Peptides against a protein of PDB entry 3PUK. Designs and how they scored, part 32

Target 1, 227 residues: chain A of PDB entry 3PUK
Amino acid sequence: ERGLKSVVWRKIKTAVFDDCRKEGEWKIMLLDEFTTKLLSSCCKMTDLLEEGITVIENIYKNREPVRQMKALYFISPTPKSVDCFLRDFGSKSEKKYKAAYIYFTDFCPDSLFNKIKASCSKSIRRCKEINISFIPQESQVYTLDVPDAFYYCYSPDPSNASRKEVVMEAMAEQIVTVCATLDENPGVRYKSKPLDNASKLAQLVEKKLEDYYKIDEKGLIKGKTQS

## One batch from the design tools (peptide)

Design b1_p18_1_s3 (made by RFdiffusion4, then SolubleMPNN; from b1_p18_1, 9 letters changed)
Fold by OpenDDE base, seed 5:
Structure b1_p18_1_s3 (fold): chain B 227 residues (1-227), chain A 18 residues (1-18)
Amino acid sequence: as target 1 above (227 residues)
Amino acid sequence: SLKERKEKLKEFNEEAEK
């Protein structure tokens, strides 16, 4: 299947579950708000069981230690999620789990990464950025996790101009993650009127796509595909 | 910057496997 949900699941399976799989080993998986929605959109609990996940826990909630089990953190690189992770491993007190595999849905800021490294590096068996920052809705439809995107992008208030740019930047970054997941370098199409937001976003996407593929893992510049 | 990040993570993961 080429449906976006299937592609996303396949990507997660390859990039996350296969990456940390050990025969006979069960893990607790920790999710945040975004990754809960993400996994719910593209898999079932039975799928996760097949991947060696015994239970899913919310990273934001207080949880009882399961010291004999390793934990798989599939989380967004946000201060909130990282802080919750650090609560599990960052204290000199007994850690909640045996060890951690951490997979970020997007690029982790250096500040957060350094904080993790300084606090609980010895507890981490794997740290990876998988760059899936979208929710698949249908075969070719997805939503972006950019708060207040509609408000700022379509605000006629000039005072929101700076915030609008930040939002558009974030949207462009997430669109690039879709392209990366689909292994595509699409030609961008958009409706420009009545506002130029779509044009600006398209330009940002194109620029970021170029940057991404210039230095992708394969070291190849992929030609543009039809979108 | 992406290259740098990949390298940093690679180094981190290599250390984690020790």
Scores: peptide ipSAE 0.352, ipTM 0.878, DockQ to the pose 0.744
Fold by OpenDDE base, seed 1:
Structure b1_p18_1_s3 (fold): chain B 227 residues (1-227), chain A 18 residues (1-18)
Amino acid sequence: as target 1 above (227 residues)
Amino acid sequence: SLKERKEKLKEFNEEAEK
């Protein structure tokens, strides 16, 4: 059983592939480090072929232009990934692809979004935020992509307190995306530790879940579900 | 907010479809 993996794949299929699908059209898909891991966790190359993807490319690599094909960018909203995108379309005379569909895995900062709009708006046919910032491992297991999370969360050094807070915020955001993907508002469970990091993280998750569902598209607040 | 972000992207996508 691939419970979580199937849910993630279904969301990607609906939110990304179905959203930009054109009959008889093949696209090149550009991935970054995170989305490579994400897709690898929940699909096979054959699945991508069925969704109209002919080739997948690493956005960080220097790539040859394929000017007759449209590109699907499934990337994280980071300066690095955005800069690579801008290099592909920044020159009006030397666009690497015919057009771009951009799907971000998380909320794109306004600064990056505005930079994209200012430079490449004419080349972009779609821009969407999917809000999947976790990796499904098994049917009910997932991992977070927060660099140095272990180091900062378990550091006894008070000088790391500010960095620890930033890391916990990032972790909480990613956990909320899991809940959103699963369409649930779970009760948060944790094991207490001497540093009380689990309790702090739980509080952050609860707060962010509340904020997320308050602004739900349907204007409905979901009750707590089983987790 | 999420609503504001969705509206912003909606407007962007509508312009892109022209």
Scores: peptide ipSAE 0.361, ipTM 0.881, DockQ to the pose 0.656
Fold by OpenDDE base, seed 2:
Structure b1_p18_1_s3 (fold): chain B 227 residues (1-227), chain A 18 residues (1-18)
Amino acid sequence: as target 1 above (227 residues)
Amino acid sequence: SLKERKEKLKEFNEEAEK
């Protein structure tokens, strides 16, 4: 059995690097805050070089154009990251790179996708969702990237109920990405607490897992696996 | 739906390769 870090790296290699690989071609890779942490957790710079990445750049920073090179955007499907991408390619005369390969770490909302399509479709060679929205820390330990998750989930203030639901939805989605990455359909386990957060999250995960495996590329519904 | 989203991306990528 391989550690979670190795599994994540292997998935990124196959889903991202192998997908856009071209012999002799180097790319600039654009990362956001999440993907910086993600890659830092599961690979080294030397690994990225081997995959044809010459330089990694922060998508949020002002960058000099490298118009002769294609760019690999490995980013989260957020308005902030998408807006930065749009700034790179939105101008017909001042595109920063030759073309773009976009790989989202999670499902891209239709609104964002449509915005990209409307403005930059001619510059995009690939757009995929790889569904890795977690950070591997140990062999079987991971963290979720949901801002203020703890605050809202454990808030006794009823005014936070709507936000709590949004956070839990996001957490459930990310947990499903872990399962997809590990190619498992686990039975959900949780420890009960005074707040029914664990139960609600479990239900959300189960629902999303069901949806995922119903429409997987293999066309197979996997049975429950150990977790 | 998730299926519709996947199909949309597939179509997009196919068009991008033309």
Scores: peptide ipSAE 0.354, ipTM 0.879, DockQ to the pose 0.774
Fold by OpenDDE base, seed 4:
Structure b1_p18_1_s3 (fold): chain B 227 residues (1-227), chain A 18 residues (1-18)
Amino acid sequence: as target 1 above (227 residues)
Amino acid sequence: SLKERKEKLKEFNEEAEK
């Protein structure tokens, strides 16, 4: 059985490393908290070396410039990660790297994208969204990165309703990325008792899956599959 | 929409290659 880890790695290899690969070229890879966990879950350092990565750096840290090297940013589309990127390239005199390839793990908000374009467009050789917003744990087990999901989803406090919806949306989006990674369009099944959270999440997932597979990464429309 | 996003990124990448 192909484990989810291998599927995720293959996706990253194809969508990221193969996408920016140049013969004989080594890159510095910048990771954030999520992508550090993601790569750690599905590959080894030796695998990254084989893909032309010479060193991995934490995007949040103050790093020394390596101006002769191109940088591969594999990061989440968050203000924090984007701001760190912008610090690396925002100043003409203080560019840390030769150029940047940016691969976001999820849809980058227009606000962040526009900010990047306005500040660093000339330094960017490629920008892509690969839509992997989960951590593979086992063959078919993964974790979602949604802060306080448990608390808000199961909170009886009506004041948390708005936040609950936000969390549900985020979870649904991440589940869709799993489906996309696995190349599946599953029918969603759930247990809703005692709360309707699972039902709501299922509805959101179904809706988002429909939207996603209307025009997927390859422009293909897929029918329902079984997970 | 995904279509719009794809187009946006496509345009960006095409410009980046120039």
Scores: peptide ipSAE 0.355, ipTM 0.879, DockQ to the pose 0.740; fails the geometry check

Design b1_p18_1_s4 (made by RFdiffusion4, then SolubleMPNN; from b1_p18_1, 7 letters changed)
Fold by OpenDDE base, seed 5:
Structure b1_p18_1_s4 (fold): chain B 227 residues (1-227), chain A 18 residues (1-18)
Amino acid sequence: as target 1 above (227 residues)
Amino acid sequence: SLEERKKKLEEFNKEAKE
């Protein structure tokens, strides 16, 4: 299937589950708000069971230790999620799980990564960035996780200009993750009027796509495809 | 920067296996 949900699931299966899979081993999977929505959008619990996940836990909630089991953290690289992870492994208290596999949905800021490295490096068996920062809705429809995007992008208030740029940057980054997931380098199409937001976003996407594919995982420069 | 990040993660993962 070429549907976005199937593609996303396949990507997660390959990048996350296959990456840390060990025969006969069950893991506890920790999710945050975003990854809960992400997985819910593209898989079923039965799928996760097949991938060796025994139970899903919310990273934000207090959880009882399961010290004999390894944990798979599939989380966004946010201070909140990272802090919760650190509570599981980074405290003076006994770690909640045997070890951790951590997979970030996007690029983890150096500050957060360094914090993790300094606090609980010995507990981590794998750390990877998989760059899936969108929610698939339909075969070719997705939503971006950028808070207040509509508010800032369409705000007539000049005082929001700086924030608008930040939001657009974040949106562009997430769109690039979609393209990467689909293994596409699309030609960007947009409606420019009445505001130039779409044009600006398109430019950001194009630039980021170029940057991404110049140094992509395959080391290839992919030609533009029709979007 | 992406290349640098990849290298950092690779190094980290190497250390994690040791």
Scores: peptide ipSAE 0.349, ipTM 0.868, DockQ to the pose 0.715
Fold by OpenDDE base, seed 3:
Parts: structure tokens; sequence; C-alpha cells
Structure b1_p18_1_s4 (fold): chain B 227 residues (1-227), chain A 18 residues (1-18)
């Protein structure tokens, strides 16, 4: 298959499923709101079965323990998702699964990571950051997942200036993950608007791309590509 | 840095290995 969806699926397959695969072993997979949408956009349940996933569970919902099975957490590095994970493994009496493999869709803040280590380290067999923070829609189209991005970026209220910067930072990070997924370092193009949001975002993207490719997974410095 | 972050996770995973 061709297109962004297939590329994203291939990345998830190699970065997540192949990373924790054991022959003959089935796992329960826990998803949050974002990763549910992500997987739904690029795979089918049959694909997940082939990868050794027996059932998918929502991390936000109350679940019955299945203590004989290991769990694969594919989640966003947010306080909400992390707190739900901690509920599953935070106490010996509340341990819902045999062990956990955790794969974050983005960089996990040190504060959250330290919280996990302090309470659940003995239950974790693997922790990895895979850096996919977008939803593939079409062959070359994706959707960013930044709540209230439109509101803050286009708000004329000066009191929202700080929030606008945070939103743009998040958007820039997600765009960089797209480029990383496609293994491209594109020249950034934009159409300027009165509020100059596009220009600011472009600058953030370029800066982050530069930082990323300085120390990428392959340890290579990539030149700009025409895309 | 990204390098330090990778190292941190690698160390964590080594300790967690069965």
Amino acid sequence: as target 1 above (227 residues)
Amino acid sequence: SLEERKKKLEEFNKEAKE
C-alpha cells in the first residue's frame, strides 16, 4: 500500500509491535483518545491480531484485571493517560496485568517519567518514545491534534498571547514528527496572514527540524529536501 | 538534549529487561 497511512502503520509496526514481540505471546493493548484515532486511521483489527494483540482496551475506562497477560500501552505522554497507567500498576493490590510495555507518541516530560519510575518501575519491561503526533487522513494529508488551536491562534485578545505560543509550539512539534516519519527535511512554505501566525509557525518548524536532524535516530545530519 | 534523552531511556530499558 502507498500513502501516508501505510507509512504510519509501518512505523508503528516496527517501532512498537516488533519491538516487544515475543513468539506465541498475546498482549492486551491499552489506548487513549489520540492513539485510538491514530490506529483507526491506519489499520484494522485484523492487523492488530497479526501483531499479537488479543484485545484493545480504553485506558480511561475501568477494566477488570487480567493478571496473567502483559499489557502494551500505546499512549500520549499526558498527565491524564499517565495517571490511568499508574492506577493499573501503582499498587500491588491494584496491579491489573502481569507487566507493561509503554510506548509514548511523543517525548514524555521528565516529571511524568519520574513519577512512573517512582511507583511502577518494577512492572515496566520497556519504555520508548516513537514521536507520532498526527492523524493521517489521505495519502499526503494529515491532521494535527492540538486542542483549541484555532481559537488561540486567531484570537485578537492579547491575554491569549502566552497560550498562543504554547499552541504554536505544540503544532510545530507535531509537524516535525510528520517530517521525521516521512524521513524528509523539507523547506518550509507558508502563506502569511495579518497575524503572521503562519510565519511564526514556519520558523518554529524550521528550528525544530534542525534540532531533530542534528541528532536523529541514525545520527545523521540531513540536508533540506524539496517537497 | 535528544542524546541525553535516548540514553536515559536506554538505561531504563536495560534495568527493566527480564
Scores: peptide ipSAE 0.354, ipTM 0.869, DockQ to the pose 0.649; fails the geometry check
Fold by OpenDDE base, seed 2:
Structure b1_p18_1_s4 (fold): chain B 227 residues (1-227), chain A 18 residues (1-18)
Amino acid sequence: as target 1 above (227 residues)
Amino acid sequence: SLEERKKKLEEFNKEAKE
């Protein structure tokens, strides 16, 4: 009923901003490439100001310390983004900000999480996974952020088979985040093509959906919904 | 597992202090 953009914004508002909200407190928000696109697709700067964000910064860029302010990291769980975070807080004497709230757009690998925990745990107030790994474009249209997905999925070169599998896994994971965001357990539909990509992706999505709803916060297994 | 990951984060957040 509501547009996907509004649903995504509502999810971010509740999962991120409401989660770390403190009266009278302003935060600096750090974004990476994906979350920049994500927020730009579903909100305006004025919306962020209303949520207590004074300024948004690119996590990849060199930034001046603002040691009196807490930072809200809304980033993807990638080595690149995590490394940038670690540079901000890795030094005991030269932390960029007062403290950090970290919200990952997807499941953070244990290796990355352990790395963060080992080096910066004392600086982190919150660490959560909100599972929004897609960009809403229209009311019910979204794009996935998987680099070179088209290239690898449709490559006839057998040498790309391993990478294709990784890409499809990532795509399936992101599709599940859409379902989680919309609070739906859809039946998977696809159009058959000469390449078995659609079928493989469908199977991955179904498997991941099953896993997700088995251990959802409500403890309920939802029935199939329309998609 | 996903459940184990959730528990890990919950424990981590419980230990975090302002």
Scores: peptide ipSAE 0.349, ipTM 0.869, DockQ to the pose 0.710
Fold by OpenDDE base, seed 4:
Structure b1_p18_1_s4 (fold): chain B 227 residues (1-227), chain A 18 residues (1-18)
Amino acid sequence: as target 1 above (227 residues)
Amino acid sequence: SLEERKKKLEEFNKEAKE
């Protein structure tokens, strides 16, 4: 039985490594906090070596330039990660690497994308969104990366309503990425008692699934499946 | 929309290859 980890790895292999693979070429891979966890959950260093990665580096850390090597940025579309990328390529005289391939784990906001284009477009050979915003734990288990989700979703404080909505949206989006990764368009089931959070989340997921599978990454329309 | 995003990235990637 193939677990979620293997599915995620296959997705990454296809969407990222195969996408930028060049025969005989090695790359440095830059990871952020999320993608470090993601890759750690579904592959080994030996797997990365097989995919042409010579070394992995933390994008948040100051790194020595390796100007003869191309860099594969596998990062989340966050201001923090993007800013680190921009530091690597933002200066014409201080480019850390030969070129960059950028693969975002989720939809990159236009603001960040535009910032990248304005500053580093000449250094970028590829930019892609692969939509994997979860960490596989077991064969059918995953975790979402939504800060303070528990607190805001279950907070009785009305002042947290706005934040709760943001969290719910983020969770829904990440659930959709799971479905996309698993190539499923499930009917959503939930238990809503005692709060309606599950119902709201279900509605959001359903809506987002509908939008996603209208035009998916392959341009296919998929019907409902069972999770 | 996804279509718009796809188009945007495709255009970007085309430019990157040039």
Scores: peptide ipSAE 0.354, ipTM 0.868, DockQ to the pose 0.702

Design b1_p18_2 (made by RFdiffusion4)
Fold by OpenDDE base, seed 2:
Structure b1_p18_2 (fold): chain B 227 residues (1-227), chain A 18 residues (1-18)
Amino acid sequence: as target 1 above (227 residues)
Amino acid sequence: ALEEHAEEIKEFNEEREE
């Protein structure tokens, strides 16, 4: 059986690269902090070259225009990354690239999507959500990219309660992306602790899994699998 | 709401299919 890294790479290859592939066409790929880590964990630069990526660029950095080339944005659906994209295409006269393919690593909020449509709709060839918001490690281990997750989740300070909820929501979302990537609908298991974090997270995951499989591309609700 | 979201993205992409 294939390790998690290979599964993630296969998912990216099929959902992103194969989706926007054009024979003989090279693209510039724009990455944010998360997707940089993600790709570095599951592929090599040579792999990206084989997929028609000539150069990878950091979306947060100032970049020179390459107006004759299309850009592949593989980014998280965050205001920061979206704002950087908007700066690349927001000006009618100073678009950095010929066109954009946007692939979000997770659910893009309607507010952000609407903002994109309002300003850059004509420049976008495709927009997809691929639901990969985790970093694979080893064969069956992954890490969640949620800043300060441990701090807020285990903080005894009541002032952090709101932030804790946001963090747990983000974690739950990322766990669902793992399930989606692995094409599994797992039964949620957790170990009880004095802090009800595990139970709350489990509930969030279950809810999100249910929502995901209701609207999956296959239109099928899968049975629970082992996890 | 999620179904509406998915449909919106689908429509968005369909409008842009070359």
Scores: peptide ipSAE 0.539, ipTM 0.919, DockQ to the pose 0.695
Fold by OpenDDE base, seed 1:
Structure b1_p18_2 (fold): chain B 227 residues (1-227), chain A 18 residues (1-18)
Amino acid sequence: as target 1 above (227 residues)
Amino acid sequence: ALEEHAEEIKEFNEEREE
């Protein structure tokens, strides 16, 4: 059973590939560490070819210019990935590609978005936030891409409290993207633990879900669904 | 803040529609 993988692929196909598809046009796709894992989890190279992607490249690597081709950037909204993008288009005389379509996997901070606008606005054909920041597994299983989450969440050291909070925020955000992908507003369930991390995470998820659906395209607050 | 951000991106894309 690959239900979640198919849902994720369908979302990417609709939100990314269909959004920038031009008949007869091939693009180079730039991926970062997260999106490489994401696409690997839900598609094959043959699927990408069918969507008009000729080559996939790692955004972190030094790449040769292909000035006649447009580039599809499917990347996380991180300073590292954004800086790599800016290097590709920051010089007016030495752009690596003809133009860029940028699709972020999550909310792009205003600081990063403003930096992009200031430096590369003329090179960008489209910028969109897709809100897929999780890795689907088989059936209805998924993983969160939050480094050191286990370490910080279960650390008894009070000095890690600030980092623990940041990690939980990131986890909560990713859980919300799963819900958005599945078109769900689920009731949150958790098992209590001595550190009460599950309760805190649940509260963060509930808050973020509320915020997400307040700005829904339909302007409607969805009721709670079963999950 | 989220609404303002969404509008900014929308405007950004509208300016680039071919």
Scores: peptide ipSAE 0.538, ipTM 0.919, DockQ to the pose 0.645
Fold by OpenDDE base, seed 4:
Structure b1_p18_2 (fold): chain B 227 residues (1-227), chain A 18 residues (1-18)
Amino acid sequence: as target 1 above (227 residues)
Amino acid sequence: ALEEHAEEIKEFNEEREE
């Protein structure tokens, strides 16, 4: 049954592999923790080989240079992953790979993007945000990669308010990436709980959806669909 | 802000188009 896993794979194939594909060229792919899980959830190593990936490396690990090969970085836009990338290309004498293609799973903060531009601009062939920040579990089921989401969202402790807000923002963003992946602009529906978490999340999702589809890949504003 | 961000990335990639 073709479900969310297939959709996610197709999205990655189109947005990442097809985007940087060159005939006869093999690349090393660098993954972080999230993208490792993501790819593991929707493809096999054989699939990656078919897409011109010779080997997968963990971006967090010290790696031997392969200077004759280009690297495909499929990573989350986090300081940790970006810092690892910068270590790979930040020094002219210590470039680990021939060049880099960077594909972020979500919007890369300007601060991080600027840091990349300042340090490694000449080494980068392409940088793209593909907006896939969820793990498909089943045909219609996915997991949001937001640490402690349950705890903070449902904690009645006021001391967790700040963290709760951060978690809610992250969840909203990831839900938007799901919608983007599925090419849907849903009207958000929720059942409010006493803590009003669902309402807050719904508002955040709606706002972020509006922002996303205003500047989508096609420059189109999509109408609301049913969730 | 998001539009500006998108434009920055677009420009970045355009500068690198072979």
Scores: peptide ipSAE 0.540, ipTM 0.920, DockQ to the pose 0.686
Fold by OpenDDE base, seed 3:
Structure b1_p18_2 (fold): chain B 227 residues (1-227), chain A 18 residues (1-18)
Amino acid sequence: as target 1 above (227 residues)
Amino acid sequence: ALEEHAEEIKEFNEEREE
């Protein structure tokens, strides 16, 4: 029985490590808060060593340059993580590593991507979006990484309406990444609540699933699975 | 827009293939 953790690890191995692997080459891996939790949930340090990672560093911390080594950035497409990356490569005199491979856990907004291209394009060997924005907890259980999701979704305060929509969008995106990871296009089922949050979320998920499979690397529109 | 984004990333990587 392949648990969700093993599926997630397999996806990361294929999408990230195999993608940038060179025989005999060691890399430094940079993680942010989310990817630290993600990797901790589905692998061990020994697994990372086997994939050619010599050391793991926190992207938010000040680090000494290791200019002879290439860096693998496995990070969220957030302004905070991107800004930290830019600090590592933004100045010619201050480059911390030889080159960078960047793997985003989700869709990187054009604004952030353009900012990277404008300042660090020559230092980047590869950039890829891998679409993993959830933490596997058990064999079939995952946790969404959306701060304050409960508060905003269930808040009766009308002033939180705009924030609620943002949170629901983020949740829907993460659910879609789970489906993509499992290679499934499920029929969405929900129980309606007084605030109709479940219905709204279901609609967002369905829409995003359709969009995802239309642009899938396989170029195939997958039918809905009975799950 | 999503297709265009994917193409931009693809082109970015193709320019850097060693």
Scores: peptide ipSAE 0.540, ipTM 0.919, DockQ to the pose 0.685

